# Designs tried in a protein design run: peptides against a protein of PDB entry 2FGR. Part 284

Target 1, 331 residues: chain A of PDB entry 2FGR
Amino acid sequence: SSVTLFGIVDTNVAYVNKDAAGDSRYGLGTSGASTSRLGLRGTEDLGGGLKAGFWLEGEIFGDDGNASGFNFKRRSTVSLSGNFGEVRLGRDLVPTSQKLTSYDLFSATGIGPFMGFRNWAAGQGADDNGIRANNLISYYTPNFGGFNAGFGYAFDEKQTIGTADSVGRYIGGYVAYDNGPLSASLGLAQQKTAVGGLATDRDEITLGASYNFGVAKLSGLLQQTKFKRDIGGDIKTNSYMLGASAPVGGVGEVKLQYALYDQKAIDSKAHQITLGYVHNLSKRTALYGNLAFLKNKDASTLGLQAKGVYAGGVQAGESQTGVQVGIRHAF

## One batch from the design tools (peptide; made by RFdiffusion4, then SolubleMPNN)

Design b2_p28_4_s2
Fold by OpenDDE base, seed 5:
Structure b2_p28_4_s2 (fold): chain B 331 residues (1-331), chain A 28 residues (1-28)
Amino acid sequence: as target 1 above (331 residues)
Amino acid sequence: AAAAAQAAAVLAAAQAEFDAAAAALAAL
């Protein structure tokens, strides 16, 4: 049996030129290149190719020293793995987010990421962004000639909000092809939630693909999220992403990513473009900088996620510019 | 614009198929 302590501390100076009042925000922020975390993990060989595992991981907030406390809400799993693949029990990334966020060149972190995995409808469930679930059982297949899949089910445990009686139930999965430089996947998920105290289905479809040319990587996402409400009609968002990354001088990486969020319920679009640079001082320590531009149209109020500084919206139709410059250290 | 509209139409069709499959699973 082995126990490994691991983590990342990522802290930055961040700026956004507009908040909800139109004022600038600046300060010390967290998690600009990678989510800051502390974790424990281990494996036990049970013989015959069977292994037990555990994983406990929580978020670190380096700006405030975790003033609101520490928890294992990032992952808290026990697992069995072998020739059959891996079964996981406990809170984790849902299979759809675990696979489909791998196409985001900003790794779902900081001011640059694909923001499609979002609560688009003011859903009242704790995980209505489609990223994680409580009470989750997950299964991941081995890789068979490039083909792989993952499936998950989360129990609602009779959680109620208003008249909704199945809040937090998740069912979803992905199919994928991962072979050398190519990755492609399709993810499907449904989560039960509430909006305005009424039962609502959060349906998600995501197509992702990437190709690594060695000199550059291209990556793309196509996503639809749909909050199906019994009253007031559906809240649908079509999200698109295209990104490129390239190694620079053997120690750097440049990233450029564009995203479009077509918010159908308000007939409004938002455009995001992000330039990122990472400079590896070592295998464990990097400097980074991100520059993001978000253009809201019409009734769109999206904001860049400068965590620890400002992660709120802006005024309708307003544009926001964000900057992060920071240090990432892994241990 | 045309490629984005085609991608949105493919996603809408796949959503309808998924909605039907999810409804069938919820009825079991």
Scores: peptide ipSAE 0.006, ipTM 0.351, DockQ to the pose 0.017
Fold by OpenDDE base, seed 3:
Structure b2_p28_4_s2 (fold): chain B 331 residues (1-331), chain A 28 residues (1-28)
Amino acid sequence: as target 1 above (331 residues)
Amino acid sequence: AAAAAQAAAVLAAAQAEFDAAAAALAAL
């Protein structure tokens, strides 16, 4: 058997020029290039190509020392793996988010990431962003000549909110092709939730692709999220992302990413542009800088996610600029 | 201007693909 302690400490100085009052916010923030984490993982070889595994991972908040406590809400799984692939039991990334967030050049963290995996409808479920689930069973296939898939089901355990009786139930999966420089995938998910105490289905479809030209990588996402409500009509968002990254001088990486969020229920668009740079001081330590611009139009109130400083919205139709400069250390 | 027009055409095509895929999912 093996047991590995691992983690990341990522802490930054962050600035945003506007909050919900129109005031600037600045301070020490967390998780600007990678989510800060502490984890334990291990494997046991059971013979015959069968392995047992465990993974326990929680978020670290380096600005306040985890003042709200520590937990394993990032991942808490036991698994069996072999020639059949991998079965996981416990809280994890849902298969759709695990695969489709891999096309985000900002690794779903800081002020630069694709924000499509969001609660667009004031859903009352704990995981209405479509990222993770409690009570999850997941299966991941082996890779067959590039083809791979993942599937998941999460039990609702009769969780109720208002008149909704199936809150937190997830069903979803992806199909993918991963071969050399090419990656492409399609993901589908449905999650049961509540909005205003009424049963609501969160449907998600996501297409992702990337190609690595060696000198640069291109990546793209297309996503529709739809909260289907029996009363008040559907809340639909179409999200688009295009990004490029390139290595710089063998020790750096530059990233440029654009996203568009077309919020149909409020007939309002938001545009996000982010420039990022990472400088590797070693295999474990990097300096980074992010510069992000978010333009809301009409009734859109989206804010950049400067975690630990300001992650709230702005006034309707307001634009926000964000900066992060930080250190990432992996162990 | 040409790059903005191409980006707008790609976004319009992607919107049509999403509306078709959403209709197919609503029929299941």
Scores: peptide ipSAE 0.014, ipTM 0.419, DockQ to the pose 0.026
Fold by OpenDDE base, seed 1:
Structure b2_p28_4_s2 (fold): chain B 331 residues (1-331), chain A 28 residues (1-28)
Amino acid sequence: as target 1 above (331 residues)
Amino acid sequence: AAAAAQAAAVLAAAQAEFDAAAAALAAL
């Protein structure tokens, strides 16, 4: 068997010009270019092209040294893999988020990422952002001439919240085409949850595509989330993203990403634009800077996710500016 | 079969809303 220790420590100085009171926040933040993590992984060759695997991964908070503790909530899987693909058992990224978040040029972290994978409805389930699930079985196909797919099911284990009796059940999957510079994917998921103690279905559809022109990469996402409530009507959000990245001087990468969040239940839009730069000091160490603008309209209260400094909302219709400057180290 | 029917229902319910929203986004 092989065992690999791996991780990322990513820590930044962050600023946001507005919190929920209209005041500025600043300090030391985490995970601005990549989520800080510690992990263990390994494989065993079982012969005949069959392999066993394990993966244990937790988040690191370098600003407080994990004062709230450490856990493997990022991933805790055992797997079998071979010519048939990979089966995983345990908490992981759900197949839809694992594939469709790959089109986010900001790596699903910091002040710049696509925020569509969110709990839009005050869902009471622990994973109502559609990112991960407990009690998950996942299957990933091999790549066949560019075509690939992933499927997942998570057991609710009769978890109840209020009158909801199936909380945490997930079913979902994606189909994709990945061939050289092109990637395109369709993801579909449903998660059972509760809102206000009532059974609610979180339906998600996501389209993603990217093309690498060598000199630049374009990436896009189209997503609908729909919290289907028995009482009070549906909570819908349509989220759009378009991003570009380009290499700079062989050691840098510039990123520009725009997102629109059309929050139908409050008839309110939010616009996000983020400029990012990464400077590679080595293969493992980078400096980075992010500048993000978030414009809320009408009743929208979205905030930029300056983790470790401020990740809350703002006043309705307020705009927020965020900055992160930091160091990422991988080991 | 049930998962396919559900996926089809989500897709059908989203298509008209995506088409309208894509048109609105192209007009911005």
Scores: peptide ipSAE 0.018, ipTM 0.486, DockQ to the pose 0.020
Fold by OpenDDE base, seed 4:
Structure b2_p28_4_s2 (fold): chain B 331 residues (1-331), chain A 28 residues (1-28)
Amino acid sequence: as target 1 above (331 residues)
Amino acid sequence: AAAAAQAAAVLAAAQAEFDAAAAALAAL
């Protein structure tokens, strides 16, 4: 049996030129290159190729020292693994987000990430971004000649919001091909939630692909998120991402990512462009900088996620510029 | 624009297949 303490502390100076009032925000932010975390994990060999595992992981907020407390809401799983793959019980990334966020060159954090995994509809469920679930059972296959898959089901446990009686139920999975420089994946998910106290299905389909040319990596995402409502019609968003990364001088990485969010319910688009640089001082410590531009059109009010400084929206049709400069340390 | 519209149509078709499969699983 083994137990490993692990973590990341990622803290930055962040700036955004506009909030919801049109004012600038600046200060210390967290999780600009990787989500800051503290965790415990371990494995037990049960013989015959079977292993038990546990994983407990919570978010760290280095700007305030976790003043709101600490929890294991990032992951709290027990698992069995072997030649059949891995079964996990407990709160985790849902299989669709775990796989399809791997194509995001900004690691689903800071001001640069793909923001498609979002609550687009003012859903009243705790996890209506499609990233994690409570009461989750997950299964992950081994890799068979490049082919792999994951599936998950989360119980609603009769959680009610308004007239919705199945809130937090998740079903979803992905199929993937991961071989050498190539990765491609298709993910499908449905989550039960509520909007305005009425039962709503959050349907998500995501296609991801990446290719590593050695000198550069290309990555892309295509996503549709649809909040299906019996009253008031569907809230549909089509999200697109294209990114490139390249190694610099053996110790650096430059990243450029574009995303488009076509918000059909408000007939409005948002465009995001992010330039990032990471400088590895060691295997465990890096300096980083991110520069992001978000252009809202028409009724779009999206904001960059400068966690710890400002993660809210802006005025409709307004553009936002964000900067982060920080230190990431892993232990 | 045309490539994005084609991609959205493919995603909409695959979502309809998923909805049918999810409905079949919910009926079991």
Scores: peptide ipSAE 0.025, ipTM 0.589, DockQ to the pose 0.016

Design b2_p28_4_s4
Fold by OpenDDE base, seed 5:
Structure b2_p28_4_s4 (fold): chain B 331 residues (1-331), chain A 28 residues (1-28)
Amino acid sequence: as target 1 above (331 residues)
Amino acid sequence: AAAEAAARAVLEKARAEFEAKAKELASL
């Protein structure tokens, strides 16, 4: 068996021109191009094409040295894999997020990512962003002529919040076609949660597609998230993303991404545009810069995710500009 | 605007179908 230590340290100087008070925030932030992480993984060949695996991964906060501690909340799985695909047991990305975030050219990280995978409704569940789950069983098929799928179920373990039962139960999956330059996927998920102590279903549907033209890549997402409340009506958000990336000078990559978040419960839109550049100094070290603009309309209060500096909202209808300049190192 | 409206209609339809199936599965 082999054990591999791996990680990323990604630290940046970040600025946002507005917080919830209308004041600027600036400082040292983390995870601007890739989420900073430390992990252990390994595999064992069991013969007959069967492999066992483990994966333990936690987030690193390089700005504060993990002052709130270290954990394996990014992934803590044991796996069996073979010609049948892969079964995973433990906390991980849910199948829907694992597949559908792959269309985000900012890799769900920093100030530029698609923010559709969000807790739109003040859901009281720990993972109401639809990204990860505890107590997760996942299955991933092999790729069959381009077709692939993933399915997941997370146990609620009789968790309750207020009058809500089954909190943290997840069921979801995707179907995809991945062939050469083309990727397309449909993801469906339901998660049980609570809002205001009342039972709520977080339902999600996501369509993703990308095409690599060699000289550039186009990527898109269409998502609906709906928090279905028994009392108070549904909280629905339609999120849209279109992005392009291109290699620059053999060592760089430029990214441009637009997203629209149509927040139906407050009849309010937010527009996000992000320009990113990555400069590879080596296979493991890169410099990067991100410039993001977020325009809230009406009652929208969305903020850019300048992790380690400011990731909160802004005042209703306010616009926010964010900058990140940083170093990413992988090991 | 038209592309957004079309995308919304597709999402709402697919959502309704998913909700129907989710209710069916929850009744088992």
Scores: peptide ipSAE 0.009, ipTM 0.411, DockQ to the pose 0.017
Fold by OpenDDE base, seed 3:
Structure b2_p28_4_s4 (fold): chain B 331 residues (1-331), chain A 28 residues (1-28)
Amino acid sequence: as target 1 above (331 residues)
Amino acid sequence: AAAEAAARAVLEKARAEFEAKAKELASL
């Protein structure tokens, strides 16, 4: 068996011009280009094309040295893989987020990412952003002529919040076509949660596509999230993203991404535009800069996710500008 | 073969809808 130690340390200087009080925030932040992580993984060949695997991964906070502790909440899986695909047991990305976040040109982190995978309704479940689940069984197919799929189920284990008795149950999956320059995927998920102590279903549908022209890549997402409440009606958000990236000078990448978040329950839109640049100093070390603008309309209070500096909301109808400049090192 | 053809038709429809929406968003 082989055991691989791996990780990323990504630390930045970040600024946002507004917090919830209207004040600026600045300092040392984390995970601006990629989520900082420490992990262990390995495989064992069992013969006959069967392999066992393990994966243990936790987030690193380079600004405070993990003052709140370290855990394997990013991934803690054991797996079997072969010609049938891969089965995983344990906490991981849910299949829908694992596939559909791959269309985000900002790697689902920092101030630039698509923010559609969010708790839109003050859901009381720990994973109401639709990104990960506890007690997860997942299955991923091989790629058959471009076609692939993934499915997952997470047990609620009778977790209760208020009168809700199935909190944390997930069922979901995707179908995809990945061939050469083209990728397209459709994802569906339902998660059981609570809002205000009442049972609520988090339903999600996501369509993603990308095309790589060699000289540039285009990527897009269309998402609907609904928190279906028995009382007070559905909390629905329609999220849209369009992004482009291009290589620069053989060592750089420029990225531009727009997102729209149409928050139906408050009849309010938010517009996000982000410019990013990554400069590869080596295969393992990069410098990066992100510039993001978030315009809230009406009752919208969305904030940019400057992790380690400020990741909260702003006042209703306020605009926020964010900057991150940092170093990413992979090992 | 029939399941693959059906899956192709669904994905091609979804692609066409995405391309239409991407053009709409690029015109805004």
Scores: peptide ipSAE 0.009, ipTM 0.418, DockQ to the pose 0.026
Fold by OpenDDE base, seed 1:
Structure b2_p28_4_s4 (fold): chain B 331 residues (1-331), chain A 28 residues (1-28)
Amino acid sequence: as target 1 above (331 residues)
Amino acid sequence: AAAEAAARAVLEKARAEFEAKAKELASL
């Protein structure tokens, strides 16, 4: 049996040139290269190739010392694993996000990540971004000659919002091929939620692929989210991402990522481009810098996620520039 | 090699179907 304490403290100086009022914001932000976290995990060997596991992980906000409290909302699972794969019980990344966010070169955090895993429709569910679920059962297969899959179901527990029932129910999964330099995946999910107190289905389809050429890695995502409403029509977003990364001088990594968010319900596009650099001072400590540009068109109001400084929207059709320079330390 | 080709074919088919649906849904 083993218990491991682990974490990341990632804190930055961040700037965005526009908020919702058109004003600049700057200060100390968090989680620019990796989400800051504290966790406990462990395993018990039960014999016969069977293992029990636990994982408890919460987000750290190093700018305020977790003034709003600490919780294990990132992951709180117990598991059994063996030759059959892994079964997990408890709050976690849903299988679709766990796999498909792995193609994001910005690690699903800071001002540079793919923002497709979002609540596009003012969904009233706590996890309408499609990233995590409460009351989740997940199963992950072993890797069989590159082929792997994950499936999940989250219980709604008869949660209601307005007239909507079954809120928080998730069903989803992915199939993938991971072999050598190639990774490719297809994910499908449906989540029950509410919009305006009315029942809404959040449907998601995501394709991801990456190839590591050794000298560089290419990564891509194609995603459709659809909030299906009985009244008022569907809220659909098509999101696209293409990224490249390359090692620099044996101690660094440069990243460039482009994303397009085609928000069909408002006939409006947003374009995101991010340049990132990570400089490894050690295996555990890095300096990093991110430069992001977000161009909203028409009615689009998307903002860069400068966590701890400004993560809100901007005025319709406005462009936003963001910078983060920070330290990441892992333990 | 055959399993990789099959996986690529399935994923390319799924991509093509998704892109076709995305184009169809973009033209609407």
Scores: peptide ipSAE 0.009, ipTM 0.406, DockQ to the pose 0.028
Fold by OpenDDE base, seed 2:
Structure b2_p28_4_s4 (fold): chain B 331 residues (1-331), chain A 28 residues (1-28)
Amino acid sequence: as target 1 above (331 residues)
Amino acid sequence: AAAEAAARAVLEKARAEFEAKAKELASL
């Protein structure tokens, strides 16, 4: 058995011009271009094309040295893989998130990402953003002529919150076509949660597509999240993203991404635009800069996710500008 | 506006289909 130690340390100076009080926040932040992480992984060849695998990965917070502790909450899986694909047991990205976040040109990280994978309803479940699940079984097909799929189920283990049972139960999957420059995917998921101590279904549909023209890449997402509540009506958000990226001088990448979050339960929209640049000093080390603008309208209170500095909301109808400049190092 | 309306229609259709399938599977 071989064990590989791997990681990323990504640390930045970040600024946002408004917090929930209307004040600016600035400091040293984390995970602006890639989520900082430490991991262990390995594979064992069992013969006959069958492999066992393990993956243990936790988030690193380089600004505070993991003052809140270290854990393997990013991924903690054992797997079997072969010609049939891969089965995973343990906490991971849910299949819908794993596939559909791949269309985000900011890789679900920093102040620029698509924020559609969110807890839109003050859901009381630990993973009500639809990104990961505990107690997860996942299956991923091989790629057959471009066609691939992934499915997942997470056990609730009789978890209760208030009067809600089955909290943390996830069922979901995607179908995709990945061939050459084209990628397209449809993801569907339902998660059981609670809102105000009452049973709630978090339902999600996401369509993603990208095309790589060589000189530039275009990417898009269409998503609906719906927290179905027995009392107070549904909390529905329609999220849209369009992004472009292009290589610069063989050592850089520029990214521009727009997102719209149409928050139906509060009749309010938020608009996000982000410009990002990555400069590769090597295969492992990069400098980066992100500039993001978030315009809330009406009752919208969304904030940019400047992790380690400020990731909260703003006052209703307020606009927020964010900047991150940092170093990413992979090992 | 038209692109947003079309995107909404696709998402609402896919939503309805998923809800129907989820109910079917839960009744099993």
Scores: peptide ipSAE 0.008, ipTM 0.406, DockQ to the pose 0.017

